# Peptides against a protein of PDB entry 3H8D: the designs that were tried, part 33

Target 1, 122 residues: chain A of PDB entry 3H8D
Amino acid sequence: DMKRQQRFFRIPFIRPADQYKDPQNKKKGWWYAHFDGPWIARQMELHPDKPPILLVAGKDDMEMCELNLEETGLTRKRGAEILPRQFEEIWERCGGIQYLQSAIESRQARPTYATAMLQNLL

## One batch from the design tools (peptide; aimed at target 1 W30 L46 R93)

Design b2_p18_8 (made by RFdiffusion4)
Pose (drawn by RFdiffusion4):
Structure b2_p18_8 (pose): chain A 119 residues (1-119), chain B 122 residues (1-122), chain P 18 residues (1-18)
Amino acid sequence: KRQQRFFRIPFIRPADQYKDPQNKKKGWWYAHFDGPWIARQMELHPDKPPILLVAGKDDMEMCELNLEETGLTRKRGAEILPRQFEEIWERCGGIQYLQSAIESRQARPTYATAMLQNL
Amino acid sequence: as target 1 above (122 residues)
Amino acid sequence: PSPLVPDPDPPDPPLPSP
């Protein structure tokens, strides 16, 4: 029913902007858009646990801008293939995280919940 | 979901003559494919030593890869799949829009998602 | 669960002329 689009933004800590390149610890931010709305958000950090977020339970913590208002379709190198998102998501325990939110009635139905519920 | 049937692939390549040269002397080229479901709709090749090759379904059937998407194994090759814009950027810089527009005007281009997309643009 | 480090992105191809 809707186009699935995935984005990745590598980032460094604000405190690392003026250190030498070897001292800049990298992280990665990810987003899965189910149409205009984010379904899943993922953050890999070099200094704390991975942040896994799903539509519904985590609306407050997730990016609140829809796809057009982010400008992500306009940023070069930002969009990634579905497998590039799914591989990282699975390695973070994202399947169990989304399943847990589904069973406890905390998950908004999206293409992502439909995929986990099907298989 | 006609868009979901669209799949794009890129294979970097070198000539056999450059196989054992230093990495800085390996003149790379790029082969591309746009699959409209099981069939190649557009094929594109950047070469280090000759003009770019642009091919469209219908007009260029003899010159294009004859295998369908499953027969190629491209969906199973690591790093081969690219986003539509990664194909379109190169296709445009090669004159691919003019090449596809001409094939449409000469009626040689078989109707595909690619011809449908160029027509919606015009 | 132990996350993967993302694979580096390949360099972009040179932009050709028509």

Design b2_p18_8_s1 (made by RFdiffusion4, then SolubleMPNN; from b2_p18_8, 6 letters changed)
Fold by OpenDDE base, seed 5:
Structure b2_p18_8_s1 (fold): chain B 122 residues (1-122), chain C 122 residues (1-122), chain A 18 residues (1-18)
Amino acid sequence: as target 1 above (122 residues)
Amino acid sequence: as target 1 above (122 residues)
Amino acid sequence: PVPIVPEPAPPEPPLPQP
């Protein structure tokens, strides 16, 4: 349903190896999520020392957030929610359009708002 | 079309009478807008010294922003764009649900994402 | 029309705590 609320989130993460280091020595990554209603549609991870990770529903379910939006507590975490464009700008920069397109073409992508928007664009 | 991007904006305004006063003596109001695609769906104005103004497309067109989203430059103004909830929270607090509902019932409201969402809620 | 006064860009919000 196109009426589902599209909500986007970003939270920092620290690598396990840096967890107990001094704050100055902790390299932060960024975890991004797009929720199409209660369920995740896209996930993206920016790492300080490796290429970004792109994940789309249907294709990458096993690597993506399995919790519904309410279970994540993201909506209640101050500063976690971001504007759609804040997600999309990074998504596009990381090759997300091509990634999702490929997932659609291979029939791996679950239909989401993201897939619908991309199909509208192409 | 439900695929239209819903974007929300907030910008401060100063009353004409305060325009040339010292910064400390300028009372700021807030101008809010909800754009359903290129066109405004809802507008709201918070004033420091009078009740809030609520406006909905179809009913209040003559009092609302007549520019399309691109013409406003809002998307290019840093800090102007806000999260949907930042708009909705104030909208709800100001009686926006009842206002839009009444506009729908009286057949004054133009169909927008906002009207569709409200009809989903009721 | 509401008289809009351009304001400087607000500072970026602080990083959320993990």
Scores: peptide ipSAE 0.025, ipTM 0.548, DockQ to the pose 0.078
OpenDDE base, seeds 1, 2, 3, 4: peptide ipSAE 0.021, 0.021, 0.024, 0.023; ipTM 0.518, 0.372, 0.354, 0.366; seeds 2, 3 fail the geometry check

Design b2_p18_8_s2 (made by RFdiffusion4, then SolubleMPNN; from b2_p18_8, 5 letters changed)
Fold by OpenDDE base, seed 2:
Structure b2_p18_8_s2 (fold): chain B 122 residues (1-122), chain C 122 residues (1-122), chain A 18 residues (1-18)
Amino acid sequence: as target 1 above (122 residues)
Amino acid sequence: as target 1 above (122 residues)
Amino acid sequence: PTPLIPEPDPPEPPLPQP
């Protein structure tokens, strides 16, 4: 538990439909990830034209990153790693606390650092 | 244990002897801190004209920051907080692993996140 | 779907040893 490093990442993404458009017509989204050790615990997607997507391990595994952290190459991508608060601030604004709480209560959430922290807060 | 957030900080400092010198004659040092929850676990000082100073909780309490994290104001200082690896990279280069290991072996180190991580590595 | 993550940037040059 204490042995697992918590790491947070953010990368921009362009929608496939915008891939071949001029740069001014490419709407950037933001992909966020929280890794609890090697495995993703939370994922979040900010989109320019739709509501944010929140995902938590156990509940949303099929929609989340399937790669372990090392396989993603995120640890080697300059500017991808972010401070914990930079993730949490956006997570909170997007309703992530309530989303994760509901996943715990419904027994859909896999135990992670994120679930443990929430249960200590509530 | 898992409840304590690990946070890392870096701030420049000017030596007292250089305080009133021209900017070109002010040699900047770098002060680093690792906080395990509210209390400092490791401190490190990079100096322009002397060897780095390494300090660990329990052994070096008298030479380390005596303030809790909130009292330091570091969490509110823009640009002070750094990624874990930005601390660890310098710590490792300065011989911090061996320094902390020796403090554990001599029973001088207070148990912290840092001591636990080292004991899991070795 | 997970966005395609580009290949990692080359490692930053090591900082000078203190």
Scores: peptide ipSAE 0.025, ipTM 0.623, DockQ to the pose 0.109
OpenDDE base, seeds 1, 3, 4, 5: peptide ipSAE 0.017, 0.023, 0.025, 0.015; ipTM 0.600, 0.620, 0.626, 0.598; seed 5 fails the geometry check

Design b2_p18_8_s3 (made by RFdiffusion4, then SolubleMPNN; from b2_p18_8, 6 letters changed)
Fold by OpenDDE base, seed 1:
Structure b2_p18_8_s3 (fold): chain B 122 residues (1-122), chain C 122 residues (1-122), chain A 18 residues (1-18)
Amino acid sequence: as target 1 above (122 residues)
Amino acid sequence: as target 1 above (122 residues)
Amino acid sequence: PVPLEPEPAPPEPPLPQP
């Protein structure tokens, strides 16, 4: 069983409502993803005008990236890949630990690298 | 057993012979390290005027970083930490796979994340 | 003896965050 590679990505996004606005009026959000091997384990969205959105595999699958990592092209997008700590710092600030813990306790979280790491800290 | 975090670093270095030369005459090398948790697993040195140096834990301990990761301060040096692939690409180009394999086969390599990953590919 | 190129000095520890 080859240990799945943990990879993290961040890309800017523009709100649908701002898509056709002038560049000055496009408030940038940030989309974050943690891939546990080929599949997403965690997703996070930083918005300019609403609370962060946190998503975990199993619980939030319908709201998360449905493509495998290769299908996303993220690995080929220059500047998209980030260090683990760059993801985790924002995840922690957004309450991601508690969010994932609650998903585990409610049996909604699919087992991932993220769930295993959290369970090792408890 | 908490899965040890794999962290990779790159820092420029100047040859001792160039230390006192004018900035124009300082040929930069690059020092690379892979830490398997607190301890170094692989080290690599790119030199401007000699072949790359590859080092693996167990075999080359006397030529490798003897400090634990926290003692090095690498985690606190801005721009020192690199993505796994940024290390692996150079490692592969330098013949690191064959070097580590030979160290395993000769029973000189200390078991690390790197040895485990290589053995999973074989 | 290949002179062991001095290991690049470990980066200075970041200033302790206040």
Scores: peptide ipSAE 0.012, ipTM 0.589, DockQ to the pose 0.054
OpenDDE base, seeds 2, 3, 4, 5: peptide ipSAE 0.023, 0.022, 0.021, 0.015; ipTM 0.280, 0.354, 0.382, 0.593; seeds 2, 3, 4, 5 fail the geometry check

Design b2_p18_8_s4 (made by RFdiffusion4, then SolubleMPNN; from b2_p18_8, 5 letters changed)
Fold by OpenDDE base, seed 5:
Structure b2_p18_8_s4 (fold): chain B 122 residues (1-122), chain C 122 residues (1-122), chain A 18 residues (1-18)
Amino acid sequence: as target 1 above (122 residues)
Amino acid sequence: as target 1 above (122 residues)
Amino acid sequence: PVPIVPEPDPPEPPLPQP
């Protein structure tokens, strides 16, 4: 349903190994999420010392947020919500278009707003 | 079309009478816009010393931005784009729901994402 | 591993009335 609210979030994460290090020694990663209504459609993880992780609904469900949006509390976390373009720019840079396309072509992707938008682009 | 990108913007404005006053004496207003794809769907103006102005497509076309989104340059103006909720919260506080509803009921409103969302709410 | 989503912040204070 194209009427579902598309919301995007970004939160920093610290690696467990760095959690108790001095703040200057904590290498921050970034966790990104796209929610298509209540459920996650795309997830992305930026790490300081490994390649980005791209995740899409249907294909990567076991590695993605299992909470609905309200359960996450992300909408109530100051500074967590980001503009669509703030997500999409990183997504595109990380090869997200190709990743999602591959998931669609392999029939691994669950239909989401993201899959619909990509299909409009191609 | 529910696939159109919904984008929201806010820019400050200074009243002409205050333009050449000391910065501390410049009373800032705020101009808000909701674009449903390329065209404006809702506009709102917050003033420091008069009631908010609410404008909806179809009804208030002569008082609203006539430029398409790309022509405005808003997407290229740093800090202009805001989250949907940043618009909607102010819209709701200013009586925007009732204003748009009245425009729909009087058949003055042009169908937009905003009208569709309101009709989903009622 | 799925990152733990931090607890939500307390509600923001109300914005000034228009």
Scores: peptide ipSAE 0.032, ipTM 0.636, DockQ to the pose 0.110
OpenDDE base, seeds 1, 2, 3, 4: peptide ipSAE 0.032, 0.032, 0.031, 0.031; ipTM 0.627, 0.635, 0.630, 0.636

## One batch from the design tools (peptide; aimed at target 1 R76 G79)

Design b2_p19_1 (made by RFdiffusion4)
Pose (drawn by RFdiffusion4):
Structure b2_p19_1 (pose): chain A 119 residues (1-119), chain B 122 residues (1-122), chain P 19 residues (1-19)
Amino acid sequence: KRQQRFFRIPFIRPADQYKDPQNKKKGWWYAHFDGPWIARQMELHPDKPPILLVAGKDDMEMCELNLEETGLTRKRGAEILPRQFEEIWERCGGIQYLQSAIESRQARPTYATAMLQNL
Amino acid sequence: as target 1 above (122 residues)
Amino acid sequence: SLEEALEEKRERDGYQGAG
């Protein structure tokens, strides 16, 4: 029913902007848009646990801008294929995280919940 | 979900003469494919030593890869799949819009998602 | 024109580079 689009933004800690390149620890931010709305958000950090977020339970913590208002479709190198998102998501325990949110009635139905519930 | 049937692939390549040269002397080219479901709709090749090759379904059937998407194994090749804009950027710079528009005007281009997209643009 | 339509499309949906 809707187009699935995935984005990735590599980042460094604000405290690392003026250190030498070898001292800049990298992270990655990810987003899965189910149409205009984010379904899943994922953050890999070099200094703390991975942040996994799903629509519904984590609306407060997730990016609140829809796809058009982010400008992500306009940023070069930002969009990624579905497998590039899914591989990282699975390695972070994302399947169990989304499943747990589904069973406890904390998950808003999206293309992502439909995929886990099907298989 | 006609858009979901669209799949794009890129294979970097080098000539055999450059196989064992230093990495800086390996003149790379790129082969591209746009699949509209099981069939190639557009094929594109950037070469280090000759003009770019642009091919469209219908007009260029003899010159294009004859295998369908499953027969190629491209969906199973690591790093081969690209986003539509990674194909479109190169296709445009090669004159692919003019090449596809002409094939449509000469009616040689077989209707595909690519011809449908160019027509919605016009 | 075709060029303007293509530019508008690039404004809405930018290139993703060679990777």

Design b2_p19_1_s1 (made by RFdiffusion4, then SolubleMPNN; from b2_p19_1, 7 letters changed)
Fold by OpenDDE base, seed 1:
Structure b2_p19_1_s1 (fold): chain B 122 residues (1-122), chain C 122 residues (1-122), chain A 19 residues (1-19)
Amino acid sequence: as target 1 above (122 residues)
Amino acid sequence: as target 1 above (122 residues)
Amino acid sequence: SLEEALAAERERFGPTGLG
């Protein structure tokens, strides 16, 4: 069902290698997720010293959050939820449209709200 | 087209009668809007001393914002845009589901994303 | 934290985590 609630989240992360470093040496990244109902549809990671990572359901399941939305506790995390456009702006800048399109064309993408929306625009 | 972007806004307002009063006597209300693409679909007003006002497109057009989304400047107003659930929580508490349902049943509601979503849940 | 957990999960699938 494509009639699920679309929810977007962003949280900062510190790289594992930096966890025990002094605060000044903890390079902050950003973890983004789009949940199509309870399940992740897209994930995106902004890193301080490497290219953005884009992930789409079906193609990149092994690299994406395995928790359902409720299990993540993101809905209860203050400041984690973001507006759709706050996600999409970064997604677009990072080449997310092309990435998702390629995943659809290769039949790697699992059908989600994200795939449906893209297919309706193209 | 129901594939339009859904955007929600909230701004405080001061009642006209209180505009020129001292700050302590300016009772703050809240104006809420749901835009289905460029056009308003629902409007809601929380008042400090009267019942909430609920308005739906088609039924209440004369009492709703006549400006398209771009004309309002709401997208450029810092802190005006809110999450869908921030609107819906208040809408539900104020009896918005029943209000919209009645407007649909009476054929007063203009078809919007809001009407479509409600019809898909019932 | 979830942030740390997610970072750890990402590392698990990196080149160093597959070895």
Scores: peptide ipSAE 0.075, ipTM 0.531, DockQ to the pose 0.021
OpenDDE base, seeds 2, 3, 4, 5: peptide ipSAE 0.112, 0.020, 0.024, 0.021; ipTM 0.464, 0.397, 0.405, 0.552; seeds 2, 3 fail the geometry check

Design b2_p19_1_s2 (made by RFdiffusion4, then SolubleMPNN; from b2_p19_1, 8 letters changed)
Fold by OpenDDE base, seed 5:
Structure b2_p19_1_s2 (fold): chain B 122 residues (1-122), chain C 122 residues (1-122), chain A 19 residues (1-19)
Amino acid sequence: as target 1 above (122 residues)
Amino acid sequence: as target 1 above (122 residues)
Amino acid sequence: SLEEKLAERRAREGPTGLG
């Protein structure tokens, strides 16, 4: 299970309403993903005008990326892949540890590398 | 306040993951909006593979359409505008009355035509 | 774009992000 490759990605997004605005009026967000092998384990969204969104597999499946890693094309997108710590630093800052822990305790979290790592830490 | 025009709209959507699939594999959802004058009062989303999403002004502002009615272009989109009852029938079926009532009771709902109508009914 | 598609589920900004 834990032999699956852990890969992390980040891409910017512009809100639909800002697509055609001048560059200075295009408020940028950031989309983050952690893939545990082919499937997403954690997703995180930073927005310019609303709170961060944290999502974990099992609990938030219907709101998370439904594409497998290969289908996303992220591995082929220059600059999309990030280091584990580049994801984890933001995840921790956004309260991701507590969010995932609560999902485990409520039995909503699907087992992933992320759940296993947290359970080993705590 | 209640002199503002109440207008209702419905448009289809296809999930991002289905955009390039064959027509038979494109699962269609439906997006509904109630505009109380220029601003959205209620939003509703029907999905092929997850529960309906109900949203009300004040409570769910960050998840609702941020465009005013004119900015949406819905008034110029053929077939987008629907009758009030075409919205309300689905709204009621999805538990919208209870959802809006709870938002009023929790003091989360922004006053709209919809909140006023419900308060007059109950 | 990929960015738009992957973030679309949580954006839900109305007709501009819909069909």
Scores: peptide ipSAE 0.090, ipTM 0.454, DockQ to the pose 0.050
OpenDDE base, seeds 1, 2, 3, 4: peptide ipSAE 0.025, 0.021, 0.071, 0.076; ipTM 0.497, 0.469, 0.426, 0.436; seed 2 fails the geometry check

Design b2_p19_1_s3 (made by RFdiffusion4, then SolubleMPNN; from b2_p19_1, 7 letters changed)
Fold by OpenDDE base, seed 5:
Structure b2_p19_1_s3 (fold): chain B 122 residues (1-122), chain C 122 residues (1-122), chain A 19 residues (1-19)
Amino acid sequence: as target 1 above (122 residues)
Amino acid sequence: as target 1 above (122 residues)
Amino acid sequence: SLAEALAARRERDGPTGLG
């Protein structure tokens, strides 16, 4: 639905194992989310010591944010909202196009703005 | 609501770090859930090398199972369903009464069968 | 935070995926 607002967010996280370490030893990860209207369409996690995690709606629902956008408070969190390109650039670098394409082809992805945009490019 | 069926489940998990280790080195944890009708009311996780995790609806929603009971497939998983006492005995040992009470007093817990039962004992 | 909660869930649940 072209009427749904596409919004993108990024917040840092500290790994549970690093939470009580000295600040210099706290390796920060980055959590990224794409919301297609109120619901998450894509999620991505950059970790300092493991491969990026890519998640797409329908396929990875159990691993993704279950809260609607308003419930997350992300729209009210200063510095959390990012530009579409700030999400997409990282998504592309992490193999997100291939990941989402595979999810579409396997019929695991639910339809979102992200699936529609990819299908328009192929 | 006294009309909602209370159902309890337990499944083992292997830590991600142990997944590719020899079977003898795979330390199993246990995931426990209490469903108040279709939705989770309490979750508990026993780990071999860290403290138990206690989770209650309303307070810990972002860390708990987001799937409704039917979506989990737990009702169809052989050996997953347990007796109420098999959950409660572990819950009590892990400090679940105090944890839930604190969540009620802080107004973080959403009303469930679990909150109602505890309030009837105080 | 939401990110920390999700990261914690992922780290503890692993193959269970129901967390």
Scores: peptide ipSAE 0.114, ipTM 0.496, DockQ to the pose 0.058
OpenDDE base, seeds 1, 2, 3, 4: peptide ipSAE 0.119, 0.105, 0.113, 0.096; ipTM 0.528, 0.445, 0.512, 0.482; seed 1 fails the geometry check

Design b2_p19_1_s4 (made by RFdiffusion4, then SolubleMPNN; from b2_p19_1, 8 letters changed)
Fold by OpenDDE base, seed 2:
Structure b2_p19_1_s4 (fold): chain B 122 residues (1-122), chain C 122 residues (1-122), chain A 19 residues (1-19)
Amino acid sequence: as target 1 above (122 residues)
Amino acid sequence: as target 1 above (122 residues)
Amino acid sequence: SLEAALAERRAREGPTGLG
């Protein structure tokens, strides 16, 4: 049900190859998640050196966070939670609308808040 | 349409009587707004010295912000935008569910994202 | 009206810096 709370998170990561470099030489990636209630609906990864990764529930479950929101500890991580717009702005820039639309059209996407909103926009 | 962006804001205000007091003697109130697209759907005011004020579109238009979201300048005010949960948590604590429900039942509330969500919860 | 008076009061006691 769309009564579920929509929550958005962003956390940085450092590339494995940069883990032990000086801070100035560490390039940050950004991991983003949209949780539709307890379960992830969209995941996005921005990398310093490769194209963005866009993932949607149903289609990309094997590559997405398998933990429910409570299990992630994201709600307990200061600075992790972001505004819907902060997620959506990057999602849009990365072609997320087209990606999710294609997943819906192919019947690969599991119905979520995200799919519902997109179908309202189209 | 529920495709409209839901945005939430919080800004402090100082009571007129405290405007010219020393900073330590100024008590802050908090003004909260939920914008359903360009137009306000809910407004909430926390005061240091009186009960919370809850306002919903349709019912309380005369007492609510009459500016559209762009006109408010809230999107340009650093620190004003808050998470949906930050609004909802206070809204709930102040009895906002019951207030909005009553406004819907009396047919005083204008349909908004907020009314739609409440009717999903109920 | 009472409604107008309440609105005026709210405008005076509410937040500043809108618009």
Scores: peptide ipSAE 0.027, ipTM 0.535, DockQ to the pose 0.026
OpenDDE base, seeds 1, 3, 4, 5: peptide ipSAE 0.120, 0.136, 0.135, 0.145; ipTM 0.520, 0.515, 0.514, 0.522; seeds 1, 3, 4, 5 fail the geometry check

Design b2_p19_2 (made by RFdiffusion4)
Pose (drawn by RFdiffusion4):
Structure b2_p19_2 (pose): chain A 119 residues (1-119), chain B 122 residues (1-122), chain P 19 residues (1-19)
Amino acid sequence: KRQQRFFRIPFIRPADQYKDPQNKKKGWWYAHFDGPWIARQMELHPDKPPILLVAGKDDMEMCELNLEETGLTRKRGAEILPRQFEEIWERCGGIQYLQSAIESRQARPTYATAMLQNL
Amino acid sequence: as target 1 above (122 residues)
Amino acid sequence: EYEELKEAVEEQDELEEEW
């Protein structure tokens, strides 16, 4: 019913902007948009646990802008294939995280919940 | 979900003459494919030593890869699949819009998602 | 023409504000 689009933004800590390149520890921010709205958000950090977020339970913590208001479709190198998102998501325990939110009635139905519930 | 049937692939390549040259002397080219479901709709090749090759379904059937999407194994090749914009950017720089528009005007281009997209643009 | 096309291929994965 809706187009699935995935984005990735590599980032460094704000405290690392003026250190030498070898001292800049990298992280990666990810987003899965189910149409205009974000279904899953993922953050890999070099200094703390991975942040996994799903629509519904984590609305307060997730990016609140829809796809058009982010400008992500306009940024070069930002969009990624579905597997590039799913591989990282699974390695972070994302399947169990989304399943747990589904069973406890904390997950808003999206293309992501439909995929886990099917298989 | 016509858009979901669209799949794009890129294979970087080098000539056999450059196989054992230093990495800086390996003149790379790129082969591309746009699949509209099981069939190639557009094929594109950037070459280090000759003009770019642009091919469209219908007009260029003899020159294009004859295998369908599953027969190629491209969906199983690591790093081969690219986003639509990564194909379109190169297709546009090669004159692919004019090439596809002419095939449509000469009625040689078989109707595909690519011809449908160019027509919605015009 | 080839060098320009090559450059565009190489820059595809670079994170920038716009294409």

Design b2_p19_2_s1 (made by RFdiffusion4, then SolubleMPNN; from b2_p19_2, 8 letters changed)
Fold by OpenDDE base, seed 2:
Structure b2_p19_2_s1 (fold): chain B 122 residues (1-122), chain C 122 residues (1-122), chain A 19 residues (1-19)
Amino acid sequence: as target 1 above (122 residues)
Amino acid sequence: as target 1 above (122 residues)
Amino acid sequence: MYEELLALVESLDVFEEEW
């Protein structure tokens, strides 16, 4: 349903190995999520020392957040919600369009707002 | 078309009479806009000394911004774009739901994303 | 990794929106 609310979130994370280091030595990563209504459609992880991780619903369910939006509490966390473009800019930069396209072509992607939008662009 | 991008903006304004006063004496108002694709769907104005102004496309065209989204330059103004909920929370608080509903019932409202969403709630 | 991310999400402060 194209009428579902699209919401995007970003939270920082610190590597476990850096948790006890001085703030200057704590390399930050970033966790991103796109929720299509209550369910996650895309997830992305930026790391300070390894390639970005891109995940799409259907293909990568086992590696993605298993909680629905309400269960995450993200809507109640100050500063967690971001604009759609703030997600998409990073997604695009990390090759997310090609990644999702490949998942669609291989029939691994679950239909979401993201898959529908991509099909509209092609 | 429900696939149009919904974008929301907020900018502060200072009353003309306060423009030359010290910053502490400049009472800020807030101008809000909802764009349904390139065209404005809703506008709202918060004032420090008078009731909020609510405006909806079709009914209040003469009182609303006449520029399309690109012409406004809002997408290029740092800090102007806001999350949908940041708009909707104020809209609801100011009686925007009832205002839009009345405009729909009187056939004064132009169909927009906002009118469609309201009809889905009812 | 998922468990670590879940813990991270849960560790963030919950706030109530104040007007």
Scores: peptide ipSAE 0.055, ipTM 0.614, DockQ to the pose 0.043
OpenDDE base, seeds 1, 3, 4, 5: peptide ipSAE 0.047, 0.052, 0.062, 0.048; ipTM 0.624, 0.611, 0.628, 0.628; seed 4 fails the geometry check

